# Peptides against a protein of PDB entry 8BZL: the designs that were tried, part 354

Target 1, 228 residues: chain A of PDB entry 8BZL
Amino acid sequence: SYDRAITVFSPDGHLFQVEYAQEAVKKGSTAVGVRGRDIVVLGVEKKSVAKLQDERTVRKICALDDNVCMAFAGLTADARIVINRARVECQSHRLTVEDPVTVEYITRYIASLKQRYTQSNGRRPFGISALIVGFDFDGTPRLYQTDPSGTYHAWKANAIGRGAKSVREFLEKNYTDEAIETDDLTIKLVIKALLEVVQSGGKNIELAVMRRDQSLKILNPEEIEKYV
Target 2, 242 residues: chain B of PDB entry 8BZL
Amino acid sequence: SRRYDSRTTIFSPEGRLYQVEYAMEAIGHAGTCLGILANDGVLLAAERRNIHKLLDEVFFSEKIYKLNEDMACSVAGITSDANVLTNELRLIAQRYLLQYQEPIPCEQLVTALCDIKQAYTQFGGKRPFGVSLLYIGWDKHYGFQLYQSDPSGNYGGWKATCIGNNSAAAVSMLKQDYKEGEMTLKSALALAIKVLNKTMDVSKLSAEKVEIATLTRENGKTVIRVLKQKEVEQLIKKHEEE

## One batch from the design tools (peptide; made by RFdiffusion4, then SolubleMPNN)

Design b1_p30_7_s1 (from b1_p30_7, 16 letters changed)
Fold by OpenDDE base, seed 1:
Structure b1_p30_7_s1 (fold): chain B 228 residues (1-228), chain C 242 residues (1-242), chain A 30 residues (1-30)
Amino acid sequence: as target 1 above (228 residues)
Amino acid sequence: as target 2 above (242 residues)
Amino acid sequence: SELESNLRAIEKNLKKGTKLSQEEIDRLYL
């Protein structure tokens, strides 16, 4: 029955539902991640929220655990499912292993979840990419990306969503050891990268910062304006 | 004959879930439902279309459902799908109460149903629910709340919103007339009547065609009340005099 | 395959425009 075989190979070897899920990601607003020396930074383009909508219910950045956060681009409802599964896994790991997850571990978990939805009968792929940042227990900052296929890699810097190409091109040119020498410079790099695609400056940017041995901090608009 | 499962929600080449979009379009043919958040309460107002004189059951509310002591919802879309989802909401709320000995927080109930909706967009052999919901509630965390959810399993919190027929026009009117921070339940009721009068496909707004529920706090308890026909008539009359 | 042909046919049939506002469509994606 065709109803159970959603993701199949084309005659030319393409997984069209995976490719089309990647197109769904491009409909999402831009997110950028940068790994500094002792900091990880996520920046996102604020989507225009309707005047009467509660902004608290529209979040592109979420904590997975105390040491890990994620930004996503693509289908909002799909993202919620992935986030919830990841959060449960983080807590389960703490209970079973008595340590927090490594950023790689939780990325691999998310990637494996996505991959299963590309291969399981009667499931469509997740229409999301994610940037996953945090610190391992040894204090090492990490940045990972995952896509609808379930592929994942470690990055120094990367971007996802609508403006990702332009942001990546900027990062390829401007990500240097000097550009990440300090926490403030790293934050500035993220802002500058987002400004390649975000209109109206700092007002349309949300920033999350995680420093070594510190909790996730979402910067307020006034804090962001100091770096613009 | 290997028949195509036309019911499978798949991505288009452009990354769109057209079955979800079509479910949302189907909701546009349903009667209008409004939600308005005030400082001292929250309300739902819904168009009642199915007034059959031979209906024995005085449905106090055709489109407004009490979920628990602290929450109610209104539905727009396929009636059978709405019945399933409203039943699930009640079951989720009851299971939470039994497990934790406290009422489920409003957003958690909304999210739990939205996860079900999302699953029906991702699993084969399933179709999206042809239903949008407005939720009103009170909890100790956020106080009075208004939420909207759609067939995708997406949701959002709102100060005021509309689903169903002419929802876009209603939302535009709400954006113009809603005064943030100054909205009383009394003013919200007046606004609801104003918007319904302009958006319902009826020549004259009548109390028989409008259901209104309010959620308030009295003596530290949530009170969910469906307005009597006479009360709705008075609201309509007041609007006609302005 | 017949399956792919079917999926393509479904995709083609689903490409019909909706009367949804662009704002409503955009809300599906973040």
Scores: peptide ipSAE 0.350, ipTM 0.791, DockQ to the pose 0.594; fails the geometry check
Fold by OpenDDE base, seed 5:
Structure b1_p30_7_s1 (fold): chain B 228 residues (1-228), chain C 242 residues (1-242), chain A 30 residues (1-30)
Amino acid sequence: as target 1 above (228 residues)
Amino acid sequence: as target 2 above (242 residues)
Amino acid sequence: SELESNLRAIEKNLKKGTKLSQEEIDRLYL
């Protein structure tokens, strides 16, 4: 009996548990991240919440620190573990280094955590991809993506989850310097990108924006409709 | 039941470590990386596969990592494993510098990482790293050096070598064209372009798809330089004109 | 041996292909 999840190489050199974890990400609702000039925007497809479920408990966008937030796709329970560890690391960094984490730093931390779960005995990979956005202390906007393997890269724009392919294809065509020239245009770009996969317009979109020297703001439905 | 889950890398009846071999197979899926040792320097050249329009250009190199002032490496294999190993190399080098107030000798850094790799092949509940590395460096003991390491924890010094996709063909070409004792950095760069042009699975070699770093000595200091895209374009153009 | 049987079973389970795009697989590798 295989009592423990083990990530081992196949004869052809693949880590199938990591690949299958990426398939788990595709079961998640779509998330999009876009870096503007002085703004970072996360957008997510709202899942239909069961009538009896508290909407407050299903957050796909969360703050890691005052200067960093993330959206995720994949296993919700796995995401909670990653988020909590990342938050602890952000606080620890503030205490030890006396400065907030850089977006790259916390991304690398999360990536290293994920990688360790691909190599540790009795552990399976995290079934989660994440878009991590924020501002470095110098005021530079950053967007990173990480996957179940623990790989991470910096992006101008990216998408994860079920509709990620279509959304990325849209962003590849429409991400221009003109399209991100203003905060409002950047937000519009994210909304338009999500509308490639989200039915019923702005009601099924959650948007979070972080501007330079500002806290994370989650837009209300009325604010979103102004951009539609 | 619990006993078997702790033993991921074991000998076959034939004495083979299949998990190590499978980790080596994973490296074959990676982009080509080559290293060439010259009399006046050493270089790494790597295939850049992930050209995505939405990537942030902040990454000066995707596959070439500065380790310290005197060493750099290139990686082929699983990206996340490579990131862990390159971080460990930096930490080892830094700890040595702090302890001895001297830069770590190139071979000692390579060996220290290889011991870690080996441990991941022998200790229960661990898998091998699916990564090979090329190391370039300079130290006062051996001068310019090129090393290769694999998932087994084995390593060797090389005059020229290649890892990743089509590495066997690249190594064969390097064996044919490498002139021992006569290799200048300029000729090594030309050879790198020649080999990549034949071994990369692309219709045409472009500067966007190639990363090159050189390690030289200037005024008694090591200089690690990543070539600009324009410089790589010029090298490709020169090769096309010959 | 029980070990060989377990290894064979692991290998058998690991022979199942994924539905990942080649691009997604390529991102796993440097």
Scores: peptide ipSAE 0.026, ipTM 0.543, DockQ to the pose 0.031
Fold by OpenDDE base, seed 2:
Structure b1_p30_7_s1 (fold): chain B 228 residues (1-228), chain C 242 residues (1-242), chain A 30 residues (1-30)
Amino acid sequence: as target 1 above (228 residues)
Amino acid sequence: as target 2 above (242 residues)
Amino acid sequence: SELESNLRAIEKNLKKGTKLSQEEIDRLYL
C-alpha cells in the first residue's frame, strides 16, 4: 500500500502535524515533575473518573522499569503504545547489556520513536508529551521531558498538559536549592505547583515518588493531605 | 500526482482526531449494548435489530460473541468491522493459549485488540474501526471483569456501562440504580431489562429484540450462557409487573 | 502542491462537528 506523507513541511517551514499533536498534549490534564537531591517526584492532576469506571484502568503515571517512571499528557491510546515500546526496550537492555537503562537512554529511545513517526510515510505523530524520571545506576536523579516532535531535554523541574504554563511559571519562581533541600520539601513543592491549576486541593492530585535505591511509591490520599 | 489518502487519520489544528470521533459517531447508530458487573457474575445485554422472518434460526447470538471459555464480547458499530475485530480477538486468545498453555488474562486480550485499534488511528492508508466493544470475562487475577473499548484504542474497566444507541441515557440510568457492592447477577439482569426498556427505540420490549448472556463460575469453571428467549420473556414480564 | 491542497481539504472536512458529547471527546485524552 502506498503510504502517503502525512507530516510534511508547509511552505513556511512548519510541520503542522507536529504542532497539532502539541495541541493534543494541551488537552491532557497537567503533569509535573521535580528533581530533588535524592528524590524524583511526579505529580498529576487526577482526571475525574466516571462514577462506574474502575480507577485501576485510568493511569497517568506508569513504571517503565524498576528505576524509571513516566507521566504523560495527551492521547491515552498513543501513550499506551509508547509505554509498551519503552518497557520492551528496558527489558531488552537488561538482557543484552546486563544493566538497567539510564533515564537518558530510555528517554532517547522514546524520543527517537516519536521522531520516526514524524518522518515516516503514512504515520501521524504521537499526540503525547512525557515526563520521564528515575535514577541512574550511580544514584543520580534524572528528569527528562519529551514532546511529539521527538525532542528531549533534561530538567530540574517541568510541567506538561493543560496547566503547564502556569505550573512552569510557579516552578521558575519557587524552585530553589532550599525548596528541594529535603524529600518532604520537594514533595511539597510539587503539590504547591499543582495547586496552581488543580481545583479542590489534594483530593485531585496523584503523586509518585522515587527515592534513591527505592522503588516507585504512589502516595495515598492520606499521605498527600499531610503535605497540603 | 500522489493523491493524499483521505482515509488517513491526522490531527486537526486543535489537536483532535476527527476520524476517530466520526467512527464514534457511527457507533451511536448501532443497537444498544449493556454490560453489568455483579458480585457473582457479569452480563451483556444487547439489542437485536435485524429480526427478519426469513433469517434461519440463529442458534447463536447475533451481537454477543464467545471469545474463549472465559470471555465474551458485545459489539456496537459497523458490522463488517465488528466481525474482523471479533475474529482477531479469538485468534489472539488462541495464540496465547497455545504459547503459554493457559488462558489469556482478560485485560491482556482487551489491550491487544486496543493496540490494533490504535494502530488503525496512526498508520497511513488505514481508517479507525467504527466499533466499540464490551468485554465480559473471568480470570484468576481480577475475577469477574467488564471492559469497554472504543475506536481510539482506549479502554477502561467498568462496574456498568453502555455503548451504541442512547448510550449516554443508559449510563445515566445505570449510575442512578447501580448499587456498588450489593449487585447480584439477578439484580443486574433486572437492571439490564429496566435500562433497555427505557433506552431502546422500540414501543415495547420483547424477548425477540434482546440478547442476554451471563458469565458465571460453577465448580471452578467459567460458564458463558446465552439466555433462552423464554428466560428473557420472564425477565421482561417481571419488569412489567413491577 | 496537490498534497497541501488535499491536506487542507481533509482539515476542512475534519472540522464538521459530531454529536459526541464533550465528555466522550475528553475521554480520549489524559
Scores: peptide ipSAE 0.249, ipTM 0.681, DockQ to the pose 0.611

Design b1_p30_7_s1 (from b1_p30_7, 16 letters changed)
Fold by OpenDDE base, seed 3:
Structure b1_p30_7_s1 (fold): chain B 228 residues (1-228), chain C 242 residues (1-242), chain A 30 residues (1-30)
Amino acid sequence: as target 1 above (228 residues)
Amino acid sequence: as target 2 above (242 residues)
Amino acid sequence: SELESNLRAIEKNLKKGTKLSQEEIDRLYL
């Protein structure tokens, strides 16, 4: 049986494969999430798509369900696995419970999946962090983050990937009740936060907006430029 | 001492999956494969390295595989791994057809295989597949399509791309010469020959060393055609005259 | 542990540089 533990404790109590998976996340382009009053916004650094690559196949932001979307940073192939599992769970929940998942529920599902890959023999951790945003059935906007360890927390605002430190530092200074008073201000906050690490302005930013009782909207470049 | 299976893909301290990177390096030693999307079709062009005189001419293509009536692929990398993956693609496509009574959408077939590839990068006792694939296809959703997948289980859609030996140089040439919106299958064929002539480590490009397949739509049906040697010779000759 | 020793040995062997371009490596991450 080649069921050898891949993720093991070091003598000092560290799970190095989990820590190294966190380093894999830092190789991903920056993603930011902000919870407004009646809006959730995801912003991502557009990786320069090769001129001949179809942009449709390069997405950092994806819908998990009608009320939940996710941005990720890290290993692209690992992200696809997590996204697919999450989508299946969202649909299964609708069928079994007759209600959409809460953002917390699906976050916990993803976190539990990640955690199992840190503890299961013959599996490496997922090399991804995710920002999960959406609305609960009561209309409450939510933002969660998950990391490779399978931890998760609720946030007002957060960032993942290469520029996450600088973006978080910006958000810590600029996230106020006034800065999120309107949907437009919330979107502007996300753009400003991304501009701390993204060169060449709004052309290199992708924004996804979810408002209460509305589907995920990906903003086009022209819509983004209105906020710059 | 039970040596740890060195085939287990683990993260490096820097967050790298070196076994995946090594699998990608192995692909760099394989013969060049090109894919080009045109307005009226899509093509694969592949370097044929093993011209063994004892190979029965009945072998339609060494590197280009028909997957179903609407899709084909080319492979670069370890031949044994490629055979396993191409067989899996055919099985996935067949199972889908049986289940849904319609052909599998191109991207879904690519994704299904990519999930298998990814699993071989995440589960212990498994090594990454030393294979990249180019996929050409047509479906009712997106029309003509070109995809590339690698050992990581990543994939992407492309207008033109290259895998295998000198792929970086080929991609650079494709970026220079590919005209978006104006690419006919005829111009794509000419571009494929041009790129192969520059990227193949051969003194002279010959039709014996090149496999080309085209995927077109005729009367509402997908037609996958491997070019005859004479047709490839004509393309090469035309390129030499320019 | 024998396990850790083997993992370290694997890691040490894996640190041999690839001939992959940085662009190719960067494609693994999004």
Scores: peptide ipSAE 0.341, ipTM 0.756, DockQ to the pose 0.636; fails the geometry check

Design b1_p30_7_s2 (from b1_p30_7, 12 letters changed)
Fold by OpenDDE base, seed 4:
Structure b1_p30_7_s2 (fold): chain B 228 residues (1-228), chain C 242 residues (1-242), chain A 30 residues (1-30)
Amino acid sequence: as target 1 above (228 residues)
Amino acid sequence: as target 2 above (242 residues)
Amino acid sequence: SELEANERAIAEALARGTSLSEEEISRLYE
């Protein structure tokens, strides 16, 4: 029955539901992640929050743990499920292993979750990609990306969502050791990258910064404008 | 396109969940429901379409449901789906209260239901709920709150919003007339009547066709009150005089 | 003017009837 075989191989070897989920991600707002020397930065395109919408409830950047945060592109409801599962795992890991998760560990957990939803007969893929950033307990900054297929890779810099191609092209040209030499330069790089696709300047950007041994900081609009 | 419409909620080639969109379309045919957040309270105003003379006076609004002592919701969409979801909301709220000996925070209740909604969009053999909800509530964390959720399991907080028939027009009217930081419950009630009068496809707005509930704080307690027909009539009359 | 834009948006929304707005679709796929 078609009801059970949601994600199946095509005759030519394609997993169409996974590919279509990737198309859903491309409709999402742009997110960018950059790994600096001692900083990780996430930036997201703020869709024009409806004038009457509470901005507090429209967050595309969320903490998974004290040392890990995530940005996503695609289905917001799907993202919430992934985030909740990841948060539970982070807490469970702290309880069982007595250490925070590594960024790779939690990325792999999320990737495995996504992959299972591509192979289960009774489930559709998650319509999200995620940028996962943070610090390992040894103080190493990390950036990972996951997609609907459950693949994941480590990156120096990457982007997801509708403007991802343009942002990646910018990052490929401008990501140098000099460009990330300082925390401020790293932040500027993210802002400049987002400005390639974001209309109306810095007001439509959300930025999150995590420095070594520091908590996630969401920059306010005034702080963002200082870097523009 | 049509081949994807009839199946379990799957992605279309362009990455769309048409079953979710169609559920939202179904909600567009439902009666209008408004929510407005004020400084001193929050309200729901809903269109009542089915006035049958033989219906026993329903003590409670047909479209507005009390969830607990601190929260209420209104529904737009399939009535049977709405009944299931409102029951689940009550159960979630009650379980939380029993577990933690305090009322569930508003956003947590909304999120819990939204996770259920989302699941019905992702698991095979399920269809999306054909219901959008507006939630009004008070908690100690954020005070008065207004939320909207849709069939996808997405939700957001709002100062004012609308679901159901002519919701887009209503939202545009709300954007025009809503004064952030200056909204009293009294002004919110007037605004609700104004918007409903314009968005309801009725020749004349009558109190029989409008249900309004307010949520306020009195003496450190939340008070959820459905306005009496006479009170609604007075609001309509006042609007007609302006 | 913002007023004219809003009036146009209202008129367009009413003309569309019960169809999903682009904004609603956009919010679904954020």
Scores: peptide ipSAE 0.280, ipTM 0.758, DockQ to the pose 0.186
Fold by OpenDDE base, seed 1:
Structure b1_p30_7_s2 (fold): chain B 228 residues (1-228), chain C 242 residues (1-242), chain A 30 residues (1-30)
Amino acid sequence: as target 1 above (228 residues)
Amino acid sequence: as target 2 above (242 residues)
Amino acid sequence: SELEANERAIAEALARGTSLSEEEISRLYE
């Protein structure tokens, strides 16, 4: 069967392992990214952390550098590999170029990494999609998405994971210049978008906010509740 | 679907890694291992399945391994795979110590092994390791810690958890009886015996069938101690009296 | 209700005789 090969073309031109990796992403919890005027916001559906699990070890939003953060959906272990490589590249860039990476640069790096794993014999694709947000050195907010194929695009707003379809439909209707006029409105938009698929309100949402010229801030549950 | 159960770890049409899931299933047939975090220490408790009848005294730990002066682990799954992974943990810890002249942080050791596990799920011609591990440790960053890792290369920190046979039942019992912020090492030991007594596939819990290790801090040093059979017997007796 | 749920979960898990839970499998895909 052609679909049993690690990553080969089917007779009809499909890369089944890439398509199946995209199905793995759909099993992941929902992540949302929104680009505001002077803010970028990531929101993630918190799966109910087991009572005895350390919450510190259950993070779907991570910093890649001081100016870039990422949310993912899909295989957690695969995500860790991508994150680690991206972090190394961010540090390497600082050393060699003496400037932080642009959000586009690090996105392209991640995309290229994913693409290589779709073309290399003896490797399966990464089972993750990612939302990558941050600020370029000039202060421009950016949002990018990558998928298991290694494709990437810039977005104003997007979603990945299990509830991505519903969240995207919401964003298509509600993302306006007025809806992102302020930082607070942008945060509210992300929360409202997540509430389309997340049960039990703000308790099951993790939010990361990066404002212009500020470090990444993870909002606590009390801060999130103020926007609900 | 049996059609997609290839020897190579690949995605099924629905996006599942069945070889990883099957490795996890294999671990379910292994002896039970428990980990419990307390305020004043952390413990591992493991089922001993291979009792050599010809040994007068069991001085060895079958399932509990010291990794360095500040960490130990317990294993559930394929013994040969476990030996490879525990050896790798020791090597990673030693290389770090030599390079940085300080012990490796607990989570960094766990993640280093998890990256190896993940690689065995992504590269062709390799199978997942049929092993889950519980890690106990102390470091200056987070103090006492308990981690669990699985064949996927995923890991998490825990206050209490279980791997191996009847792990789901054990976890449910731990959720019921674990009191956050009030757990002493003494209470944790009692809880471990209680859970093992119910989850082990034995008619009667005996000290010969249980290994327990504790990790504590004494005078600014980590102390890893495997309990003697007499100590375990006393814990079992106390449980039977309750 | 939580206590009862845990007691049922214990009984079901023991009856199944498996170590894998749906939660454990779900944690693979986040």
Scores: peptide ipSAE 0.313, ipTM 0.755, DockQ to the pose 0.186; fails the geometry check
Fold by OpenDDE base, seed 2:
Structure b1_p30_7_s2 (fold): chain B 228 residues (1-228), chain C 242 residues (1-242), chain A 30 residues (1-30)
Amino acid sequence: as target 1 above (228 residues)
Amino acid sequence: as target 2 above (242 residues)
Amino acid sequence: SELEANERAIAEALARGTSLSEEEISRLYE
């Protein structure tokens, strides 16, 4: 098997395939995550679903487990692989450790998977970044981000994809303790952040919320309009 | 300069997977395949390009493949790649049936193949499959279904869609004429003929150049039927009279 | 009108001679 190294160091120490994978992420639609006090919120830019496409099969926000969900930006097919691997790990952890994963644990797992694909001969990096949100067993809300390199960090709020810069700038200015004082205010913050880059208002936003000890809820367009 | 194996799919400086895009381009040169979901069934309509007089009549279907009792697919792209993928679909479906003693759900079969396709875009020494597929099926979970998959390993469910030559134009025509919630299999067949007549690079649509399969439910069983040439002729004739 | 836009899209797609639309390529990167 001619496993030629795809990801190699440049003479100046760059991993070009990792950097180029980050460029693939920037082609993706915008996703935003915000950690509130007792809520985590994911919002994504709805790419105009083709009129004849089944919306059920177009999901940018996916549950990894009952207590963890993920949004991504970049290559959709790559994301599916990562999501499936993460779901298997979440179930495996429940079987072996008898507890659900922490958000940090599953993030680290995903990050390690991504990192291995940057170092393995004959594999290209994953062309995705992810926002991973959820609750730890102790009820602590968490938000993490991963990138194609396999790095990960915890955030109060962050964004990925095409409009990430503008959304982050908005969040840097507007994320305050007062702005996340209530669940509704936290949701409003996410919507306002997305509206910085989404052209057609609330109809082009998908929003998911997870509250403490509650399952993931996808808001319908009517529910979103109440916050606009 | 270690010339990277030209066969390995890598990111461009702009973050594009050009080998995947080129595989998709190759599919654009293949014969047109349509899928239309109706309330009472789902259909595939495909262009037959290789009508060779010397072809043994035994080839019942050139572009439409039965996968199991509840699913069929059509292919656009490299024939050899299509054969490999259709065989793999049959194997996956059979393994599932043996393991679980029930037919594989439609979306699970599609995703299983899509994972294979994706792997061929990520693992070294492999090239993307130069094939897009339309899947029609029925299962107890979602009823009648239509899916499309591409060389990237991406897939989606559709009410109506097209792959191959002039697919973009066909999709636009489908958007105009598809009546959501009111689509019967009969109307879907008429729509398929209408779209093929406009998208195929032929002066006149003939039954010899079109293959149509329908998937319906009869007495609690899935029925996959390839239309006879005479039936296709009647559909074409009706279209010409309108 | 949406109809006129769609008619134009059909004409442009036929004229391009390629089955690949920008939308199809865009769906690779979501």
Scores: peptide ipSAE 0.291, ipTM 0.757, DockQ to the pose 0.186

Design b1_p30_7_s2 (from b1_p30_7, 12 letters changed)
Fold by OpenDDE base, seed 5:
Structure b1_p30_7_s2 (fold): chain B 228 residues (1-228), chain C 242 residues (1-242), chain A 30 residues (1-30)
Amino acid sequence: as target 1 above (228 residues)
Amino acid sequence: as target 2 above (242 residues)
Amino acid sequence: SELEANERAIAEALARGTSLSEEEISRLYE
């Protein structure tokens, strides 16, 4: 029974549980990441928070450390496990190495964690993709994406979740050096990209910005509307 | 080795965790539990289905559990699973208190249990817990709080919510009647009775079939109180007069 | 095959449906 086994190869060489985990990600709300010159921007589709739900507890963008933040698509509970482990690793690295993690380092850590869950017979894959953005100590902005398989790559811009295809197509056409010339233009690019899949404008977008040597800033709806 | 693989919650071809969804389905058959956050307190109201005359009058709330001095929870789902999870909550809270010499923050306790729930959806040889919980609490960080968690290990904060039987209808009623920023504990109690009266599959709401707990702050201390049957009767009577 | 059995079981489960609301399902897969 190839499908009842957690993660085994099919006769044709497929890892079905990994592929199916990727399908879980596609059900998630859209997230987009863009690397600017001196800025990284994450945007997510706000699903209409239930009227009685506390918005504080529904965050798809979170800080991993002062210099790194992450957006995800897929299973929220799975994401929490990954986020918590990543945060512990970031703190551990600061204590042991006396420097913050590089964005690549923490991405690789997360990717390795995910990969281990694809190879263990006692575990299912994580049902999440993540966009990880931040600044290295040298001030270089970075964007990485990781998927349920534990693969990771560096990107200039990327998207995950339900609307990822349309958003990526938009970014492929519109990501230019001119489009990211300023922080404001970079933010505008992310908003425009999300508007390809998000209805009703800025009210349904959560946007986070990290500038060089600055903490993660989540923009309020009024700030987002200024860019529309 | 092969036997453990078949017992793990796996993704369907369309990316769904059906075992988690089925666990949630099981909760839909459980008695209704409500949580309502007010400005001056937070409450849990739960349907008591097992009115057995032979149950020793030890008013152990069947569905509402005190976790520590600052938190309580209500459960919907498989009783045995609920007992395991409530015991774990108490242990986590106690260990934290011993380690840090302060009460565990509400959200941290919720997340600790949710991480356990999540693990039971990801590790081989385990099944999801067939339990959803409502948590009420107070801490110095966020004041009065209401949380809901499900078998997936997902959780959220709420102003008002419902789990168990007819939860969707209850949530709709709460959305209509909940007044953000104006909710007193008194009005929350009245709202709880109103919603339970409509969502419980009983011909008449009676105090014997409803458990209500309130969490308030008095003189800088948290007070968790289960309402007496007479108090619940008064609330029901008041509702019937309106 | 166990694959076919699992696919059938999933198809049957989907056909039966769950009483879960679309909102609840949506919150599970955010």
Scores: peptide ipSAE 0.279, ipTM 0.783, DockQ to the pose 0.437; fails the geometry check

